# Designs tried in a protein design run: peptides against a protein of PDB entry 9IZ0. Part 76

Target 1, 345 residues: chain A of PDB entry 9IZ0
Amino acid sequence: ITCLGSNGHTYKQLVKGGNDDLRQDAVMEQVFEQVNGFLRSYRKTSQRNLSMRTYKVIPLALKTGVIEWVQDTIPLGEYLDSAHKVYHPKEWSLSTCRKLIAEKQMEDLETRLKVYDLVCRHYRPVFRHFFLESYADPVQWFTTQTNYARSTAVASVLGHVLGLGDRHGQNILIDKTSGEVIHIDLGIAFEQGKKLPVPECVPFRLTRDVVDGMGITGVEGVFRRCMEFTLETLRREEDSLLSVLEVLRYDPLFSWLISPLRRMKKQKMQLENFNQPESGNITTDASRDPKIQRNNVSGESEAERAILKVRQKLSSTLSVEASVGELIRIAQDPSYLALMFCGWS

## One batch from the design tools (peptide; made by RFdiffusion4, then SolubleMPNN)

Design b1_p12_7_s3 (from b1_p12_7, 6 letters changed)
Fold by OpenDDE base, seed 5:
Structure b1_p12_7_s3 (fold): chain B 345 residues (1-345), chain A 12 residues (1-12)
Amino acid sequence: as target 1 above (345 residues)
Amino acid sequence: SKLERLVERKLE
């Protein structure tokens, strides 16, 4: 819909109806606004204008809300699929790469690593071209690439700490004006991505293309330093951040658990986006709802476990540099990336 | 590392 604001400007808004609980997104955006307050108050992060990019979410009902339309953006995955066809027309298609990984998804780590390496040799990074194409002025190019590395660093630390899942290329927008990343569909948080049919085993998205967008220094430039300053700020403000999360513990509308229905829907949407529509009437007889033992783990007990896990991630047992170094290593490790869902590459 | 051991213990 398009709304006329009281200021005379027209605003595009997405009315989303369906099974997606926009309350999760709205709550996570509120947490990001509080974190942005901490980042503005701390000299090392404020001097770099470090922030998590946010978007407005207004839940209207249990399953209906209005989302801000983020203008001048492109999904990372949409850009990468298009750019790869242009710059590497002799390499494998994304669909071929995904198929090969999916065919070996049930195999051992050694087999999955061999397939991942093979795919990597036939599907090279292209995301550096986003900045080269979009910005003819060298100062604008450098500024936007720096903003990309900064925003990706904030999102990577915050995404790890809050346990954000489902960080595929369609859930990460690139702002074409600033180069900043915008994370959307925040409905998988607090490590619930580990409960997906293919468990998420990386702390955040740091694929080869995400690194290629950082330019010649890759992770060893602006990105690493901005991760360190962000984690230092979050450790300093640990009690403030945990107090914000404790308010959510008592919100009866907040779900700390991924619902079985959402899990199945995400699995189907993941599979349907990869299978050509073979018209096979698989009447999946919905009647065998396995009696999911509602282990009545009270929503409070899951909230408490989530908050304890956030506290553990903010632990000062390791230096900021050592903690960031380990996160960067794991997020790029082929032994973890080869275990991810075929749509993650 | 301590994080690797925590990830390994959760993959078991």
Scores: peptide ipSAE 0.000, ipTM 0.250, DockQ to the pose 0.038; fails the geometry check
Fold by OpenDDE base, seed 3:
Structure b1_p12_7_s3 (fold): chain B 345 residues (1-345), chain A 12 residues (1-12)
Amino acid sequence: as target 1 above (345 residues)
Amino acid sequence: SKLERLVERKLE
């Protein structure tokens, strides 16, 4: 829809209806705005204009809301699929890569690593071309690539600390003007991604294409340093961040657990992405409400566990450099990426 | 708010 603002400007908005609760997205955006306050207050992050890019979410009902349409953006996965066809037309298709990973999903780690390596050799990174194509001026190219590395670093630290899941290429937008990343669909947080049919085992998305966008220095340039400064800021503001999360503990509208419906929807989408559309009308009669035993794990107990886990991730037991080094290592580890959905791109 | 009322009227 297009809305006329009180300022006389027209805004495009996405109306989302159905089974997705936008209250979680709206709450996570409010947490990001608080964190952006901390990043502006701290000299090392403020001097670099470090921020999580946010968007407006207005929940209207339990399952309906309005989302800001972020102008001049493209989903990372949409760009990558198109760019791989252009720059590597002789390499394997994304569908071929997905099929090979899916065919081996029940095999041992050694077999899955061999398939992951094979896919990686036949589907090479291309995301550096986004910056080379979009910015003919060397200063604009360098600025936008730097903005990408900075915004990815902030999003990676926040994504780890808050346990953001479902960070696939369609839930990460690239701003074509700034090169910054915008994370959308925030309904899987506090490590609920580990409860997906394909468990999320990385702290954030740091796949080969995500790294290729950082340019020649990869993770060892702006990205690592900006992760360090972001984590240093969050450790300094631990009590402030935990106080924001404690407000959510007592919000009866906030769900600390992935909804059964959202889990089933993600399961179906994961299975459909592994299965070619064979036209089999499996009318799975969705009428059998499986008695999902609501294990009355009190929402309070899950909130307490989530907050405890955030506190543990902000622990100063390791240096900022050591903590960031370990996060980067795990996020790039083939033994984790080979187990992931689309861990190669 | 005025915004909520405007959005309610577009969802009807």
Scores: peptide ipSAE 0.000, ipTM 0.302, DockQ to the pose 0.024
Fold by OpenDDE base, seed 1:
Structure b1_p12_7_s3 (fold): chain B 345 residues (1-345), chain A 12 residues (1-12)
Amino acid sequence: as target 1 above (345 residues)
Amino acid sequence: SKLERLVERKLE
């Protein structure tokens, strides 16, 4: 829809009428706005204009809402698929890579690492070209690449601390004007990504293409230092952040658990990428609802565990530098990336 | 756009 604002400007908005609960996204955006307050108040983050890019979400009902249309954006995964075809036309298709990783999903780690390495050799990073092709002026190129590294650093720390899941290339938008990242579809938070059919094993997305976009320094320099300053800010504001999350504990509309419907939708999306022919005898023997013991862990007990994990991630037991160093190491570790649905790009 | 359709499909 296009709305006329009270300021006389027209704003394009996306109306969602689907099965997904926008209340999760709206709550996470509110948490990001509070964190942006902390980042503005702290000198080291404020001097660098560090922020999580937000978008407005207005939930209207359980399955309906209005989302701000983020203009001049592209999904990272859409750019990467298109750019890879242009810059590496002799390499494997994204569908070939997905198929090979999927076919080996049930194999041991050694086999999965071999397939991951093979895919990586036939699907090289291209995301540096986004900045090179979009910005002819060297100052604009440098500024936008710096903004990308900064925004990715903030999003990586927040993504780890809040346990954001489903951080695939279609849930990360790139602002074509600023180079900043915008995270969308925030409905998998507080490590609920570990409960997906393919468990998420990385703290945030730091794949080869995400790193290639940082330019010649990779994760070093701007990205690492901005992660450190962001984590230092969040550790200082721990009590303030936990107080914001405690408000969500009492929100009856907030789900600390991934909905069965979202799990099934993610299962189906993972299975549809398996061009396994419908072996027609999926007898939906609806009777073997596995008694997943709904340990009716009250939504409150899941909230308490989620808040405790946030507190643990903000622990000052390790230095900021040591903590960031370990996060960067884990996020780039082939032993974790080989386990992901799309860890190669 | 394709993004509109992709966001719309994720929003479906």
Scores: peptide ipSAE 0.000, ipTM 0.329, DockQ to the pose 0.071
Fold by OpenDDE base, seed 2:
Structure b1_p12_7_s3 (fold): chain B 345 residues (1-345), chain A 12 residues (1-12)
Amino acid sequence: as target 1 above (345 residues)
Amino acid sequence: SKLERLVERKLE
């Protein structure tokens, strides 16, 4: 839809209907706005304009809402799929890589690591080309690549602390004007990604293409330092952040658990991506509500457990540098990436 | 996309 604003400007909006609860996205965007307040208040983060890029979400009903159409963006996955065909036309297709990883999903770690290495050798990073193609001016190139590394650092820290899941290339937008990342579809949070059919084992997405976009220094320099400053800010504002999350504990509309419907949808999408290539809009009419026994884990017990995990991630037991160093190490570890659905790109 | 048009021009 297109809405006319009170300022006379026209705004495109996406009407999303389906099985996804947009209230989860709206709540997470509110948490990001509070965190952006903390980032603006702290000198080390404010001097670098560090922020989580947000978008407007207006939930209208349980499964219906209006989302801001983020202009001048592209999904990371869409760019990468096209760029690999341009820059490496003799390499394996994404479908071939996915198939090989899938065929070995039930094998031991050693076999999965060998297949992951094989895929990585036949599907090389290309995301540096986004900046080289989009920004012919050296100052614009450097500025946008710096903004990408900064925004990815903020999103990586927040993604870890809040336990954001489902961080695949279609849920990460790149702003073509600023180079900043925009995370969308926030309905898997508080480590509920570990409950997916393919468990998420990494704290955030730091695949080879995500690193290639940071330029020659990779994770070393702007990205690492901006993660450190972001984590330092969140540790200082721990009580404020926990107070925001405690308000969500009492929100009867917020789900601390991944919905059975969302699990089934993700399971089906994973299974379908193994068997058939390009077949379009499967509107999964999820009208069959199987009475999955609500295991009597009170929503309160899951909220409390989630808040405790956030507190543990903000612990000052390790230095900021040591904590960030370990997060970067784990996020790039082949032993975890080889277990994921698309850990090579 | 602009990328797809670049592929098409390199495969010609």
Scores: peptide ipSAE 0.000, ipTM 0.261, DockQ to the pose 0.027

Design b1_p12_7_s4 (from b1_p12_7, 8 letters changed)
Fold by OpenDDE base, seed 5:
Structure b1_p12_7_s4 (fold): chain B 345 residues (1-345), chain A 12 residues (1-12)
Amino acid sequence: as target 1 above (345 residues)
Amino acid sequence: SRLERLAKLKLE
């Protein structure tokens, strides 16, 4: 839908009618706005303009709402697929790589590691080219790549702490103007990604291309330091963050659980959308999900468990540096990355 | 190179 604003500007909006609960996106965006408040109040994060990029979500009903269309963005996955074809035309296609990973998805870790390593040798990082192509001015190139590393650091810490799942390349937008990342489709949070048919086992997306976008310093530059400052801020504001999440515990509209049907559909749709090219308006037939009487008691117990996990992730048992170091290690570890869903890679 | 100078500035 295109709306004419009272200011005379035309705004493109995405109206979603379907199986995705936009209330979860709206709630996560509200949590991000509160966290952005904490990041603005703390000197170490404020002086670096650290923020989670947000977008407007207006839920209109249980399964319908309006989403802001983020202008001047590209999905990370769309850019990477196009850039790999240009810069590495002799390497394997993303479809070939995904197929090889999918064929071994039920195999042991050793077999999955061998396939992941093989794919990595035939599909090299290209995301550094986004900054080299888009910004001819060296100051703009430096600024945008720094904004990317900062934005990715904030999103990585928040993604870990809030247990954001489904962080595939289509759910991460790159702002072409600022270089910042925008996370979309927040319908998998509080470690519900571990309940997918292929469990998510990394704390956040730190794939080789995500690192290549940081430039020559990779994770050891702006990214690590900005993760540390973000985590330090969240540990300082732990009680404030937990209080925000406790408000959501009592929201009868918030769902702390993804349904088994939705879990299967998320990973299946990623495979189907990759095998079908341009045209198909998938009118997802609104199959009436049976009125599962959500026993309120089960939702409350899951909310409590989610809040406890957030508290555990904010624990000061390890230093900020040690905690960030371990998160970066795990997020890049082939033993974890090889276990991820083929559509996530 | 100009890139190496920019890389050093990112480490600071």
Scores: peptide ipSAE 0.005, ipTM 0.352, DockQ to the pose 0.015
Fold by OpenDDE base, seed 1:
Structure b1_p12_7_s4 (fold): chain B 345 residues (1-345), chain A 12 residues (1-12)
Amino acid sequence: as target 1 above (345 residues)
Amino acid sequence: SRLERLAKLKLE
């Protein structure tokens, strides 16, 4: 929809209807706004204009709401699929890579690593070209690539600390003007991504293409240092961040658990991306509702565990540099990326 | 924000 603002400007908005609970997104955006306050208050982060890019979410009902249309953006996955066809027209298609990874999903780690390495050899990184294509001026190119590395660093630390899941290339937008990342579909948080049919094993998305966009230094330089400054800020503001999360513990509309319906929807979307419509009437008799034992783990006990896990991630037991170094290592480890739905790009 | 409203309701 397009709305006329009280200022006379027209604003495009996305009306989302259906099974998506926009209340989770709206709450996570409010947490990001508070964290952006901490990043502005701390000298090391404010001097670099470090922020999580946010968007406005207005939940209208349990399953409907209005989302701000982020202008001049493209999904990372849409850019990468298009750019890969242009720059590597003789390499494998994204559909071929997806098929090969899925065919081995139930195999051992060694077999999955061999298939991941095979896919990686036939699907090379291209995300560097985003900056080369979009910015003819060297100063704009350098500025936007720097903004990308900075925003990715902030999003990576926040994504890890808050346990943000479902970080596939369609849930990460790139701003074509600034080079900054915008994370969308925030309804899988507090490590609930580990409860998906394909469990998330990485702290944040740091695939070969995500690194390729950082330029010649990759993770070494702007990205690493901005992760360190962001984590240092969050450790300094631990009590403030935990106080914000404690308010959410008492929000009766916030779900600390991924709904069974959302898990099933994500499972179905993963399967439908594999099935070309062979029109076979497999009447999957929907009658075997597995009695998921409602372990009456009170929503309060899950909130408490989530907050405790955030506190543990902010622990000063390791230095900021050691903690960031380990996060960067794990996020790039082939043994975790080979287990992901799309860990190669 | 909604967060600020919930924070106020907890202080009351």
Scores: peptide ipSAE 0.017, ipTM 0.529, DockQ to the pose 0.020
Fold by OpenDDE base, seed 3:
Parts: structure tokens; C-alpha cells; sequence
Structure b1_p12_7_s4 (fold): chain B 345 residues (1-345), chain A 12 residues (1-12)
């Protein structure tokens, strides 16, 4: 839809309906705005304008709402698919890579690592080209690449701490003007990504293309330092962050668990992304909403467990540098990436 | 916000 604002500007908005609970997204956006307050209050993060990019979500009803259309954006996965065809036209297609990974999904780690390495050799990173082709001025190129590395660092720390899942290339937008990342579809949080049919075992997305966008320094430049400053800020504001999450514990509308319906939908999307898109209009007649009795008692126990896990991730037992170093290592580890859906892109 | 309303309800 297009809405005319009271300011005379027209705003495109996405109306989302069906099985997705936009209340989860709206709550996570409110958590990000609070965290952005902490990042603005701390000198090391404020001096770098570190923030999580947010978007407006207005839940209208159960499973219906309006999402702000983020202007001048492209999904990371859409850019990468197009760029690989342009810059590496002799390499394997994304479909071929997905098929080879899928064919070995039930095999041992050693076999899956061999296939992951094989795919990586025939599907090379291209995301550096986004910055090179979009910005002819060297100062704009440097600024936008720096903004990308900064925003990715903030999103990586927050994604880890809050346990954001489903961080595939279609749920990460790139702002074509600033180079910043915008994370969308926030309804898989608090490590519920580990309950997906293909479990998410990395703390955040740090694939080869995500690193290639950081330029020649990769993770060892702006990215690592901005992760450190972000984590230092979150550790300082631990009690404030936990107090915000404790408010969600008592929100009867917040779900600490992935819904069975959302899990099944993500399962189908994972399977369909491994199979060639036969153009079958599977009209999922979503008519029978099973009355999932939300056992309130199970929700409170999962909320407590989630908050405890956030506290554990903010622990000062390791230095900020050691903690960030381990997170970066795990996020890039082939032994985790080879087990994941789209771990090569 | 909704968070501010819920935070008020926790302080009352």
C-alpha cells in the first residue's frame, strides 16, 4: 500500500498477513531502539555513530500488520545472486550449489566439509563489488564500506546477544545510500533458530560474502573494533538491557518460542530452496489454526531461560577482545557453516 | 511505547 502522511509525503508500506506474528518484530525493534540509546550514550560507540538500523512495524491484529518499506534497499541475497552471475559467469549457479549441499545434508561432517569446500571453490565471494560499482567517488566508497562494516558489527553483537535466527540473505537488506545493513523478519529470536529443521549454530552471519564487503582488511579492520565497542557498551548497560527484556517476560503477547506453524513454514522454505522452484502455487489453505493453548507456565520458564542466556553472553569472564575473537572464529568456522542452510553465501 | 506501558505496570 501507499499511504499519504500528514507531512504530505507518500510512504510505501508492506501489508503482511497470514502466519507471521509481526508483534515479535515490533518488540525486537523496540529493544533495538533502547540499545541504540545505550550506543548513543557511550563515547566509544557514539563517536562512530554505531546503531542498529531499525524499521517501523505496526501490528494491526493477530498475524496482520504494516511494515515500513525501507527505501533504497536491496536484499543481500538478491544482490549476491545477481553479482555472481555478472562477475563469475563461469562458476556454478546458486541452484547447483544448493543442490550439492542438500544432497549431502544427511552425511557426516567430513563429507559435508568436502562439499562445502568444493562449493566455495566454484562460488567465490563478490560482495566487494557492491561498493566498487555503487560509489565512483573514493571518499563515498570508503565511507559506505565503513558504514557497512560498522552496521554489520552492531548487528552481529546484537544478533548474538539476543539470539537472532533466520539471518539468511533475504532477511538482511543493504541500504544503497549508506551501505548499512537492515535486519528484517525478527520473529526468530532467543536462540529459537537452533530449533529450525536445519539448526542455526553460528552466533551471527559472517559468511565469505559478508566478509568480502568489509574490503581488504576483512574482519580485522573496522568490523572487529566496532564489535568490541558494541559489546563493551552492552556489558556496561547489562542491567538496563535485562530490565528491558524482563518487561517482555510479562508480555502475554510476546512469544519466547518459535511457533510450530512458523517452524513448518521455514522447513518448507528450506526444502523448496534445495529443490528447483517448480512453479507450483501451493495455496496452503492455512484455515485450520490449531488452538495452540499457550501454556503460560512454559512461556515464563522459556523467558527466564532466554534472559539467563543473555546474561551469560554479557558475562565479563572473558575480555571484550577475547569474547569478540571467539565469536568471529565460530561465525567463520567451516565446521559450523558446512552444516547450515546457505552457509557458503 | 508498549515497553514503556509494561515498564509502568512493573513499577506499580
Amino acid sequence: as target 1 above (345 residues)
Amino acid sequence: SRLERLAKLKLE
Scores: peptide ipSAE 0.010, ipTM 0.521, DockQ to the pose 0.019
Fold by OpenDDE base, seed 2:
Structure b1_p12_7_s4 (fold): chain B 345 residues (1-345), chain A 12 residues (1-12)
Amino acid sequence: as target 1 above (345 residues)
Amino acid sequence: SRLERLAKLKLE
């Protein structure tokens, strides 16, 4: 829809209906706005204009709402698929890479590492080209690449601390004007990504293409230092952040658990991305009710566990530098990336 | 915000 604002400007808005719980997104966006308050108050983060890019979410009902249409954006995954075809037309397709990883999904770690390495050799990073193509002026190029590294650092720390899942390339937008990342579809939080059919085992997305966009320094310099300053700010504001999350404990509309429907939808999307339609009518009789013992872990017990996990991630047991160093290491570790659905790009 | 409303409800 297009809305006319009281200021006379027209705003495009996305109306989502169906199975998306926009209340989760709206709550996470409000948490991000509070965190942006902390980032603006702290000298080391404010001097760098560190923020989580937010977008407006107005939930209208349980499954309906209005989302701000973020102008001048592209999904990271859409850019990467197009750019890879242009810059590496002789390399493997994304579908070929996905198929090979899938075929080995049930194999041992050694076999999965071998196929991951093979895929990596036949699917090279291209995301540096986004900045080279989009910004002919060297100052704009440098500024936008810096903004990308900064925004990715903030999103990486927040994504880890809040346990934000489902960070595939379609859920990360790139702002073509600023180079900043915008994270969308925030309905998998508080480590619920570990409950997906392919468990998330990395703290945030730091794949080879995510790193390639940072330019020649990769994770070193702007990205690492901005992660450190962000984590330092969040540790300083731990009580404030936990107080914000404790308010969510009492929100009857907030779900600390991934919905079974959303889990099934993600499972289907994972399976459908493997099935090119060979015409076989596999009637997947979805009728096998797995007696998942709903241990009635009260929503309160899951909220308490989630808040405890946030507190643990904000622990000052390790230095900020050591903690960030370990997070970067784990996020880039082939032993974890080889276990992911799309860890190579 | 909604959070500010919920925070008020927690303080009451």
Scores: peptide ipSAE 0.020, ipTM 0.588, DockQ to the pose 0.020

